# Ledger of designs, part 300: peptides against a protein of PDB entry 8OXM

Target 1, 371 residues: chain A of PDB entry 8OXM
Amino acid sequence: FKAEFRLAGGVNLPKIIDCVGSDGKERRQLVKGRDDLRQDAVMQQVFQMCNTLLQRNTETRKRKLTICTYKVVPLSQRSGVLEWCTGTVPIGEFLVNNEDGAHKRYRPNDFSAFQCQKKMMEVQKKSFEEKYEVFMDVCQNFQPVFRYFCMEKFLDPAIWFEKRLAYTRSVATSSIVGYILGLGDRHVQNILINEQSAELVHIDLGVAFEQGKILPTPETVPFRLTRDIVDGMGITGVEGVFRRCCEKTMEVMRNSQETLLTIVEVLLYDPLFDWTMNPLKALYLQQRPEDETELHPTLNADDQECKRNLSDIDQSFNKVAERVLMRLQEKLKGVEEGTVLSVGGQVNLLIQQAIDPKNLSRLFPGWKAWV

## One batch from the design tools (peptide; made by RFdiffusion4, then SolubleMPNN)

Design b2_p27_2_s2 (from b2_p27_2, 11 letters changed)
Fold by OpenDDE base, seed 2:
Structure b2_p27_2_s2 (fold): chain B 371 residues (1-371), chain A 27 residues (1-27)
Amino acid sequence: as target 1 above (371 residues)
Amino acid sequence: MEELRKEKEEFGRLIAEGRERLREELA
């Protein structure tokens, strides 16, 4: 390890350290302190398995449908080393950085990111109708700009088109696999974009198996398909390439039902894999002040002293695990709201749910549903 | 193809204008 470190920015101030390998190669590593990287490590293994399924299918292989994965080495329950995704940037940093964000650069007369956040926080405890009205006002005065990412990075027309296609495929694959696994907390800092490949890298995988739905402000969308995410696809938006890649990914997932159920069952009953939502985790997710850099409360594992009788904890856990498996089985059968859908019908429903302003307006303001 | 070229040229201009505004704000 080099003695020098860089801060990656963001709330957790993760330390970027340069490691010299035994091969003499320098490798950048992200040291996250106070995060349980075990969940990230496990979910990366699940993504690798999903990638294996996608590579076995001719149609998904031809489309190069894959979820970008990174190496996670958990060092302790509260520390680990991530392979730093060299040449990635959070989509939030590109879009809504206060100084040089794409919204400020391309839309200087729109609301600032701060104004949008403030307006949505003011209505956070209001009715769904009031949230919807303010969300629509915010959306009208905060127009999408993510199309400019590929245009800034890829000057050649042919390369630009290829990279926009790679982006669209990456969004589609990660959206469908993320939905199947019930991946939540898809805020703009938890999604990185590779500046060379235009592929997405999903980080902070600590909300899985639809545990985002049990948050104090429930997650109301199956995946992030906000206006900027769609704008990055170009003029076709969700139609054509995105939809077809979602359908082909969903076909592979549904045809791999037994494998996916077996994998998830093993993980749900792994005593080392804490996938359950707890009040402290919920508090951490939905009471983060954006600007409070320093005081990550150490999730002291000692507050697990909710001395619920061991028997009641075990019965409650087993019932939650069973419900997660049942819901996963329903998704893999195409069962949505008690109705069996075709792959195209299911993908269409998920797209409609993800882009619905009524669903988006109900999200926690820190999720930044207007971005 | 021609629409995509026009779109890219228009956006190239908007990128340039956006970068100029950022330089003026930093100056």
Scores: peptide ipSAE 0.024, ipTM 0.355, DockQ to the pose 0.014
Fold by OpenDDE base, seed 5:
Structure b2_p27_2_s2 (fold): chain B 371 residues (1-371), chain A 27 residues (1-27)
Amino acid sequence: as target 1 above (371 residues)
Amino acid sequence: MEELRKEKEEFGRLIAEGRERLREELA
């Protein structure tokens, strides 16, 4: 290991360290503290299994449908080593979080990211109608710019077209697999883009099995398919390549029902895998930006002494695990709202749900549904 | 300390209500 480290941005101040392998190659590592990397490690194994299923199918293999994975080595319940995703940037960093974000550069007369956030926070406790009206005003004055990512990175038109296609395939594959696994918390900092491949890397996989729906502000979309995500696909939007890649991914998942159910069942009953939503995790995920300053949760381990009777905890856990398995089985059968759908019908419903401004307007403002 | 306890209790109630809603949707 080199003696020097860099800080990655964010609340947990992860340390970037350089390591020389036994092969003489330098490799960057991310040391994350105060975070349970076990959930990420488990979900990466599930993604590797999904990739194996996608590679076995001729149609998904020809389309190079894959979820980008990274290596996770948990060292403790609160520390681990991540493979540093060299040459990736958070989509939020490119779009809105830096001083020269793409929205500011390409749309200098639109609302600032801060103005959009403020407007949506002001209506957070208001009716769904008021949230919808303000969300539509924000969207009208904050136009998508993510098409410029590929235009900035890939100057050759043939390379540009190939990379836009790689991006669209990556969004489709991760959206459908993320939906099947009930992956939540897909805010703009939890999605990285590779600057060389244009593929997405999903990080912070702590909200899974639809646990985002039981948050104080429930998640109302199956995956992130916001206006900037769609703009990155170019003029075809959600039609053509994206839809076809979603359908082919869904077909492989539905045809692999027994394998996926068996894997998820083993994981749900693993005592080392805490997938359930708890009040502290919910508070952390939906904390207000104004409250971020003082609450360093020194999560002192001593609040474990709410010894709810072990028997009532176990019965409640088993009932939640059974419901997660039932809902997973329904998704893999194409059961939506009590109706059995074709692959095309199910994918169409999910796309409509994900792009619906009524669903998007109901999300927690920290999710940034207008981006 | 006391404010953080109240917030944890509020989030605990809201999660319990969210679990009940999700229960009704899956029934």
Scores: peptide ipSAE 0.020, ipTM 0.458, DockQ to the pose 0.119
Fold by OpenDDE base, seed 1:
Structure b2_p27_2_s2 (fold): chain B 371 residues (1-371), chain A 27 residues (1-27)
Amino acid sequence: as target 1 above (371 residues)
Amino acid sequence: MEELRKEKEEFGRLIAEGRERLREELA
């Protein structure tokens, strides 16, 4: 370990440390000191397993369908070490950075990211109709630009085409795996893109097993498939490569039902794995002041001493775990809204739900559904 | 401190309501 560290920005001020391996290679690591990295570690293990299933299937292996993973070493309930995702950028930083974001560069006459946010925050407590109208106005005046990521990074046309396909495959794999695991909508800062591979890396896996649906502003989409996410696929959008990769991923997941259920069952009942949504986590997710300037007092998690009777907590937990397993079984059977769907029918429904501006307009404005 | 307690209690209620909605959708 080098004695020097850098601060990564943000409220938790994670420490970037450089380590020299026994192989003489420098490896950058991120040390988080206030986050429970166990959920991230567990979800990375599940992703590795999904990757194993995808590699065993000839159709998904030929398509190179994988979800990107990173190493997580939890050190305590509040600290751990992550492998630094070197050569990645948050899609939110690329798209809506205040200084040099792609929207500002390519669409200088559109609304600013701040104007879009303000408009959507003003209607946050309004009707669904008012939210939809304002969302449509925002979308009309904030046009997608994520196609330019691959165009900026890959100047050779053949490389550009291959990288756009790699991106599209990565979105498809992560969307379907994310839906199965109930990751829901992902904040734009929690999706990294690799500048060399064009593959996505999902970080901060704090919402899983559809716990986003029980937030104060419930999630209304199965995964993030916003206009910029779609624009990065190029002119075909969700059609062709994306849809086929979703279908092939879903086919592997459904055909692996027993394996996935067994693993998720073990995880849901692991006393070391707290996946349940709590009020503090919900507050952190949906009442983050976007202005990085307010020192949120670290909610000392020590006030969890509300001695609810251990029996009532355990019964409530078990009932939530059982419901999560039932819903997972339904998803893996293709049961949507009480109807059994084919893989193609299920994937189509999920895509339609994810791109529906009515669903997108109902999302928490801090998650920037217009991006 | 007191505002944060009120917000925590509000989010606690809203999560409880969200869990009830999710129960009705899964029944």
Scores: peptide ipSAE 0.035, ipTM 0.550, DockQ to the pose 0.089
Fold by OpenDDE base, seed 4:
Parts: structure tokens; sequence; C-alpha cells
Structure b2_p27_2_s2 (fold): chain B 371 residues (1-371), chain A 27 residues (1-27)
């Protein structure tokens, strides 16, 4: 370890430390304090298992379908070490950075990211119809620009094409794996893009097992497939490569039902793995101040003294865990809305749900569904 | 502090309501 550290921004002031490996290579690590990295660590293990399943299948292996993983070492309930995703940028930073975001650079006459946010917040407590109308106005005046990421980073046309395919495959794999695990929508700052590979890295895996549906503003999409996410795929959008990669990923997931159920069952009943939504976590997710200051509320552990009757908590927990397992089994059988779908039918439904402006307009405005 | 307590209680209620909606959707 080098004696020097850098602070990453944000309220938790995570420390970037440089470590020299036994191989003589410098590796950056992020030391997070005041954050429970156990959920991230567990989800990374599940992603590694999904990657193992995807590598065993010839069709997914040929397509190089993988979910990007990073090393997480939880040190305590409030601290851990993350592998610093060197050479990645948050898609939100690229798209909607206040000074030099791609929307401002390529679409200077569109609404600002702040104007979009404000318009959607003003209707947050209004009808679905009013939300939809304002969302459509925002979308009309905030056109997607994420195609420019690959164009800026990859000047050679052959490399550009290859990297756009890598991006599209990464979105497809992460979308389907994310749907199976119930990750829901992903905040634009919690999706990193690798500037060399164009692959996505999902960070801050605090919402899993459809716990986003029980938020004060429930999630309405199976995964993030917003207009900018689609624009990064280029002219084909969700058609062709993306759809086929989703289908091939879903085939592997459905054919691995027993393995996935067993893994998730073990995780759901692990007393060390708090995956359940709680009021503080919900507050953190849906009352994040608009200011980029990651106000991670210091979850003072002292509020655990609500010794609610252990019996009622345990029965409630078990019923939620059982429901999560039932819903996972349905997903892996292709049961959607009481109907058994083919892989192609299921993937089609999920894509349609994810891109539906009616669903997107109902999302929490803080997650920027117009981006 | 008191505002944050009220917000936590409100979010607790809204989560409970969200759990009930998910029961109704799965029944």
Amino acid sequence: as target 1 above (371 residues)
Amino acid sequence: MEELRKEKEEFGRLIAEGRERLREELA
C-alpha cells in the first residue's frame, strides 16, 4: 500500500489507495467507510456464477456475454475495500455533467438536465397522465446523445463498430441478469462504462429481488433501458444484437433454474445478508438531494433498538423471502402476468416494459428516466 | 432530527403499503 490516499468525492469521502501487487502492478482500491458493502459483495458473487453459466453455454460464450464484476472485500458492516474500476466513467457523468456533459455539448438547445429534473419533480405527486405528458415533453426537448460515447472514444470505424457491439452485449447481459435478480432500474451514476472496452459495470447493488417495487415510488421497469442506453447501441437500437443477446442470456438463465433458485434461496435466508427494503434505505434511494453530493446518511446502527417483536418480523421476513423465490421461479419459467411465455416472448415483453414511456414516466424523478 | 424521523416514519408506511400492493398483484 502506498502511504498516500486520495479522497473520492461524496459525503462518505471514500479513500482511493494505490496498492502495488506482488506482480509489481499498481492497483487502485476504493476504501469506503460508513457503507455496507456486503450486498455488493454478494451480488458480485452471484454475477460470477451467472458468468460461469454463460461461459458454459456455447451460444453465450461465442457472443462473449458477461456481466462485468469487480472485487469487493467487506471489512465490516460499515466499511470495505472495492476494486477501483480504473478507466470507467459513470454514464451519468458523461451524459449530464453540469459543465461538459454530452447532452450540453451535442444538444445545447435542448432542456438542461436540471430543467428536466425540475419538470419531473413538479409532477412527482400528480396523476400518471400528468407525469406521462410532462415526461413526453421532457423527452421531446432532451434528445439522446449516448451514441457519441463510442464515437468520441473510438475513432477507427472498425474499432468503433466492435466497441458498440461490446456495449450492446454488455447492456443485454446485465439487463437480463439484472431482471432475474430483480435489480430493477439503475441510477445513471451507478452504471459505469469502461472507456476501453465499452462494457458496463454496475455498482451500488443496494436494490435487489424486486425491492424497488416496494419503494414509495415503485419501480415500473424490469431494467434500465432508457433512451440514452438505447442510443449507445446505435441505429439498430433494441433490435438485432441486443434482442438476440437478451434471448441467449435468458435461455441460459431459464435452463439454469435449479442452480439459480438454490443460490438465491441461500442468499435470502443468510442472516448476514440484509437485502430487505427498510425506511432508511428507501429514504436514501428516493430523497437523495439533487446535488451530486452522495449524502449517504450515516446509518447510525443505534436505531436498531426497535426490537419489534422478533416473531412478527421473522414471519414477515419469511413471507417476503418465499414471495421472492416464487417470483424468481416464475421468471425462470417464463411466467409473466400469469402467462407462460417463450424466451422470445418474455424478452420481448421485458423490452417493451423497459422502453414504455408510460412506465418510464412513473419512475422516481431522481433516477432520471429521460436520460 | 425530528423532520428526518417523520420522513422515516412516512417511508416506513409507504413501504408497508408497497408490500401490500405486491401481495394484491401476486394473489
Scores: peptide ipSAE 0.023, ipTM 0.537, DockQ to the pose 0.122

Design b2_p27_2_s3 (from b2_p27_2, 12 letters changed)
Fold by OpenDDE base, seed 1:
Structure b2_p27_2_s3 (fold): chain B 371 residues (1-371), chain A 27 residues (1-27)
Amino acid sequence: as target 1 above (371 residues)
Amino acid sequence: SELEELEKKLFGLLIEEGRKRLAEELA
C-alpha cells in the first residue's frame, strides 16, 4: 500500500488508495467507508445476470448491450474495497465539479454550476410552478456540453462515431435495467464514464426498488436522462439508436419476467441485503450542504436499537417487499398507471417522463437535474 | 443515418481546422 491517498469526489469522501500487488502491479482501489458495499455487490450480481440475459438474445447481443460491472470485495458490513474503475471519470467531475469543467470551458458566459444550484435551492420548498419557471431559466442559461467528452477523447472521426454509439448503447441499457430494478435518477458523481470505451459505470447502488420515490423529495424520473446525458448521444438525441436499444433491452427484460422476479424475490428476502430506505439514509441522500456542518460524528449508532417488536418490523418489511415485487411484475408486464403498454409504448412513456422538464424541476436540487 | 454521417464529416472538418489553427499558433 502506498501511504498516499486521493479523495474521490462524493458525499462519503471515498479514499482512492494505490495498492501494489504481489505481482508488482499498481492497482487503484476505492476504499468506501460507511457505505453498505453489500448492496453494491448484490446489484453487481443482478447486473451480471441481466448481462447474461442480454447476451443470450440475438438482437441485444448484436448491439453489444451490456451494463458495465465492477468487482466489489466487501471487507465488512460497512467497509470494502472496490476495484477502482481505472480509466473512468465521474460525469459530474468532467461537466461541473472542477474549475476545468466542460461547462466552464465551452460555455464561459452561462451560469456557473453554483449559480444554478443556488437558484434551484432557493425554490426547493416553493410550488411546482415556481420550480418549473426557475428550472427553465437555469436551463436557458446553462446549455449542454457533454458532446465534447467524445470530441476531446476521440479525435479520429470514425473512432469518435463508434465511441458515441457505445455511449448511447450504454445509457440505453443502464436506463432500462435501472428502471426495472428501480434505481431511478442517479447523482452525477455516481455515473462514471470510461475514457477508453465511452461506456457508463454506475456506482453507489444504495437506492433500488423505487425507494427513491419515498425520499423527502420524491424522485419523479424513471432514470437519469438529463440534457447533458442526451447531448452526449449527438444530434439524434433520444431518437434512433437510444430508443431502439431501450426497446430491445425492455423486450429482453419483459421476456425474462419469471427469472427476474425469482432473482429479485430471493434478494428482497435475503437478511444480509438491506435495500430498505431508512430515515438516516434518506437524510444523508438529500442532505443540504448547509446541514453537513451540524452532523457531528457523535451519532453513536449503537444505543437506539429501540426494541421495535420483531413482529411489527417483519410485517412492515414483508408488505414493502410484496409491493416491490408487485410493481416489478407490473413493469415487466408493461403495466403503467393501470394500462398495459407495448414495449415501444412503455419505452416512449419512460423517455418522455425522464426528459420532461416538469419532472426534472421537481427533483432534489443536490442531484443537479439541469446537468 | 444521413444526419449522423453529416455530423461525422463536420466533426472531421472541425478537427482538421483545429489542428491547422494549432499549428499556425505554434509556428
Scores: peptide ipSAE 0.029, ipTM 0.579, DockQ to the pose 0.010
Fold by OpenDDE base, seed 2:
Structure b2_p27_2_s3 (fold): chain B 371 residues (1-371), chain A 27 residues (1-27)
Amino acid sequence: as target 1 above (371 residues)
Amino acid sequence: SELEELEKKLFGLLIEEGRKRLAEELA
């Protein structure tokens, strides 16, 4: 280990440590100190299995449809070492986190990212109608700029086009596989972009199996397909390459139903894999400024009433696991809202749900649905 | 499809504009 460390961006301030391997090669390692990296490790294995399914199919293999994966070495229940994805940046850092973010650089007269967040926080407890109106005002005064990522990084037009296609394919593959697995918490810090490949790397995989729907502010979109995500695809947006790649990914997932169900069943009943949403995790993900004041240390005392009989916890767990498996089976059959859809119909419904301003306006403001 | 032709046309325009910008930066 080198004596020097760098802080990575993001809420958890992970430490980047340079390690010299036994081969004499320097490798960057990300040390997360607060997150359960076991969830990330398990979900990376699931993504590798999905990638194997995608590589077996000729149509998805020709399109190079893959989810970017990273190595996770869990050191403890609360700490581990991630192989740092060298040459990746959080999409939020590029777009909005820095004073020199792309929105400020390309749209200096638009609302600041802080103004947008403030406006959405002010309406967080208000009606869905009022949230929608404020979200539309924010969106009108905060125009997409993510197209400039590929334009800044790839000056050669042929390379630029190939990288924009790689980005679009990466969004499509991760969106559909993420939907099938019920991946949540897709905020702009949990999605990295590779500055060389233009592919997305999804991190912080702790909200899975639609557990985002049971958050205090439920997740209302199947995946992140916000205006900047779409702007990065270029002028065709969600049409053409993105839609076709979603359909081809969904075809492979649906045709792999038995394999995916078996894998997920094993994971749901793995005693080492805590996928369930707990109140502390929910509070951490959706922390409100008001909730910081009421977190008095009294969470130590009621260890007694959380002794719901092991039998009642196990029965409740089993019922949640069964519901997750049933919902996964429905998705893999194309059952949406009680109707069996074709692959094209299902993908179309998911795209419409993901881009609907009514759904986006209902998300937790920390998710930054206007970005 | 009309969209694929639009993609090709836009790609052609972006190649021309990118070549123009690259020529202006290399000049």
Scores: peptide ipSAE 0.021, ipTM 0.501, DockQ to the pose 0.010
Fold by OpenDDE base, seed 5:
Structure b2_p27_2_s3 (fold): chain B 371 residues (1-371), chain A 27 residues (1-27)
Amino acid sequence: as target 1 above (371 residues)
Amino acid sequence: SELEELEKKLFGLLIEEGRKRLAEELA
């Protein structure tokens, strides 16, 4: 191990370490502390299975539809080593870094990222109507710039076009698979972009199976399809390549219903896989900046041995697991709000839900729905 | 397709404008 480490951005300040393998190759490793890396490890296995299904289908294989995966080695319940994808950056770091973020560079007369966040925090306790009005004002004065990522990195027009296509395919595949698995907490620091491939890497997979809907501020979108995410696709936006890749991914998922249900059932009943939302996790994910001052909970390791009385937990757990499986089966049948939809109809509904400014305005301000 | 040619033309313009903006920011 080299003695030098770099801090990766984000709340948990993960340490990037350089490690020489037994094969003599240098590999960057991310040491993440205080997070349940077991959830990430399990979800990476699910993504690998989804990738196997996508590679078996000729239409998804021809389009190179895949979710980027990383290796997770859990060392403890609160520590582990992630294989760091060399040459990845959080989309939030590129877009809204305080010093040299793309919004500040390309749109210097727009609202700052801080002004946008402040305006949305001021209305956090207000009506949905007031949240919508302020969100529309923020969006008017904070215009998308994520198109410039590919333009900065790929100076050749043919390479740029191929990379923008790779980005669009990566967004489509991860959005549909993420929706099927009920993946939440898709804020701008939990989505990395590869600077060489333009593909997305989703990290921090602790909010799954629609547990984001039971947060104090419930998640109102199926996946992140915000204005900057769409701007990175170029002129066609959500139409053409993105929509077709979503439809082909959804078709493979629906045709693999029995396999996906069996896999998720095994995971839901794995005693080592804590996927359920708990109050402390909910508080941590939606912590208010004003509450940061007093709640330094010394999360002393010891008090999490609230020995949840095993018997009453088991019946409540089984009912939640059954509900998750039932909802997964509905998604895989194309059942939305009690109606059976075609693949195209289901994908269209999900896109409309994800881009609806009414849904986006209701999200927790920390999710940064205006980015 | 006509859309791909329009995308290539718009891309040429966007690269020129993006390079111009990057050159103005690096200057």
Scores: peptide ipSAE 0.034, ipTM 0.644, DockQ to the pose 0.012
Fold by OpenDDE base, seed 4:
Structure b2_p27_2_s3 (fold): chain B 371 residues (1-371), chain A 27 residues (1-27)
Amino acid sequence: as target 1 above (371 residues)
Amino acid sequence: SELEELEKKLFGLLIEEGRKRLAEELA
């Protein structure tokens, strides 16, 4: 381990530590000190299994449909070492985080990311109609630019085309598997893009099994398919390659129903895997930038009281777990809104739900659904 | 890698433990 560390951006200020392996290779490690890396570790294992299922199927294998995984070594419930995804950048960093973000560079006359966020925060407690109107205004004045990622990174047209295709396949695979696992919407900081492969890496998997639907501002999309995510696919958007890759991924998931149910059931009842939404986690996930100032003092005190009401918690837990399993079974049967859909019908519904401005406008503004 | 083998072992153990629990709940 080198004595020097870098801070990665983000609320928990994860430390990037350079580790020299026994092979003499330097590997960057992300040390998270407050996040439960167990959830990330478990979800990486689930992704590896999904990848195994996808590799076994000829159609998904031919399309190279995979979810990018990273190594997670949980050291405790609150600490662990992640293999830092070297050569990746958060899509949010590329798009909006810096003054030199792609939106600012390519659309200097559009609303700033801050203006967009402010407008959406102002209507956060307003009606769905008001949210929709403001979201549409934001979208009109904040045009997608993520197409420029591949154009900046891949100057050769043939390489550019292949990488855009790899991106589109990665989005499709992660979207469908993410939907099956109930990952929901993903914050733009929690989606990394590999600068060499154009594949996505999903990190910070703290919301799974549709627990995003029980947040104070519930998730309204099955996965993140925002305008910039779509823009990265190029002129065909969600049509053609993306749709076909979603369908082929969904076919594999539905055909693997028994395997996936068995695995998820094991995970849901694992006492070491806290997948449940708790109020603190909910607050953290939907924390306002303004609320960051107040929560500092009270984190020290009441570790003790949460242990006592185990029996009522267990019955409530089991009911939630059963509901998650039932919903997973429905998804894997193609049951949407009480109707059994074909793979194509299900994928179409999910795409429509994910791109619907009405659904996007209802998302937590902190998650930047306009990006 | 040794880590991938550890991850596989950990996953195998999680599956085995979960299967045990499912068997205990069904019992």
Scores: peptide ipSAE 0.000, ipTM 0.233, DockQ to the pose 0.028

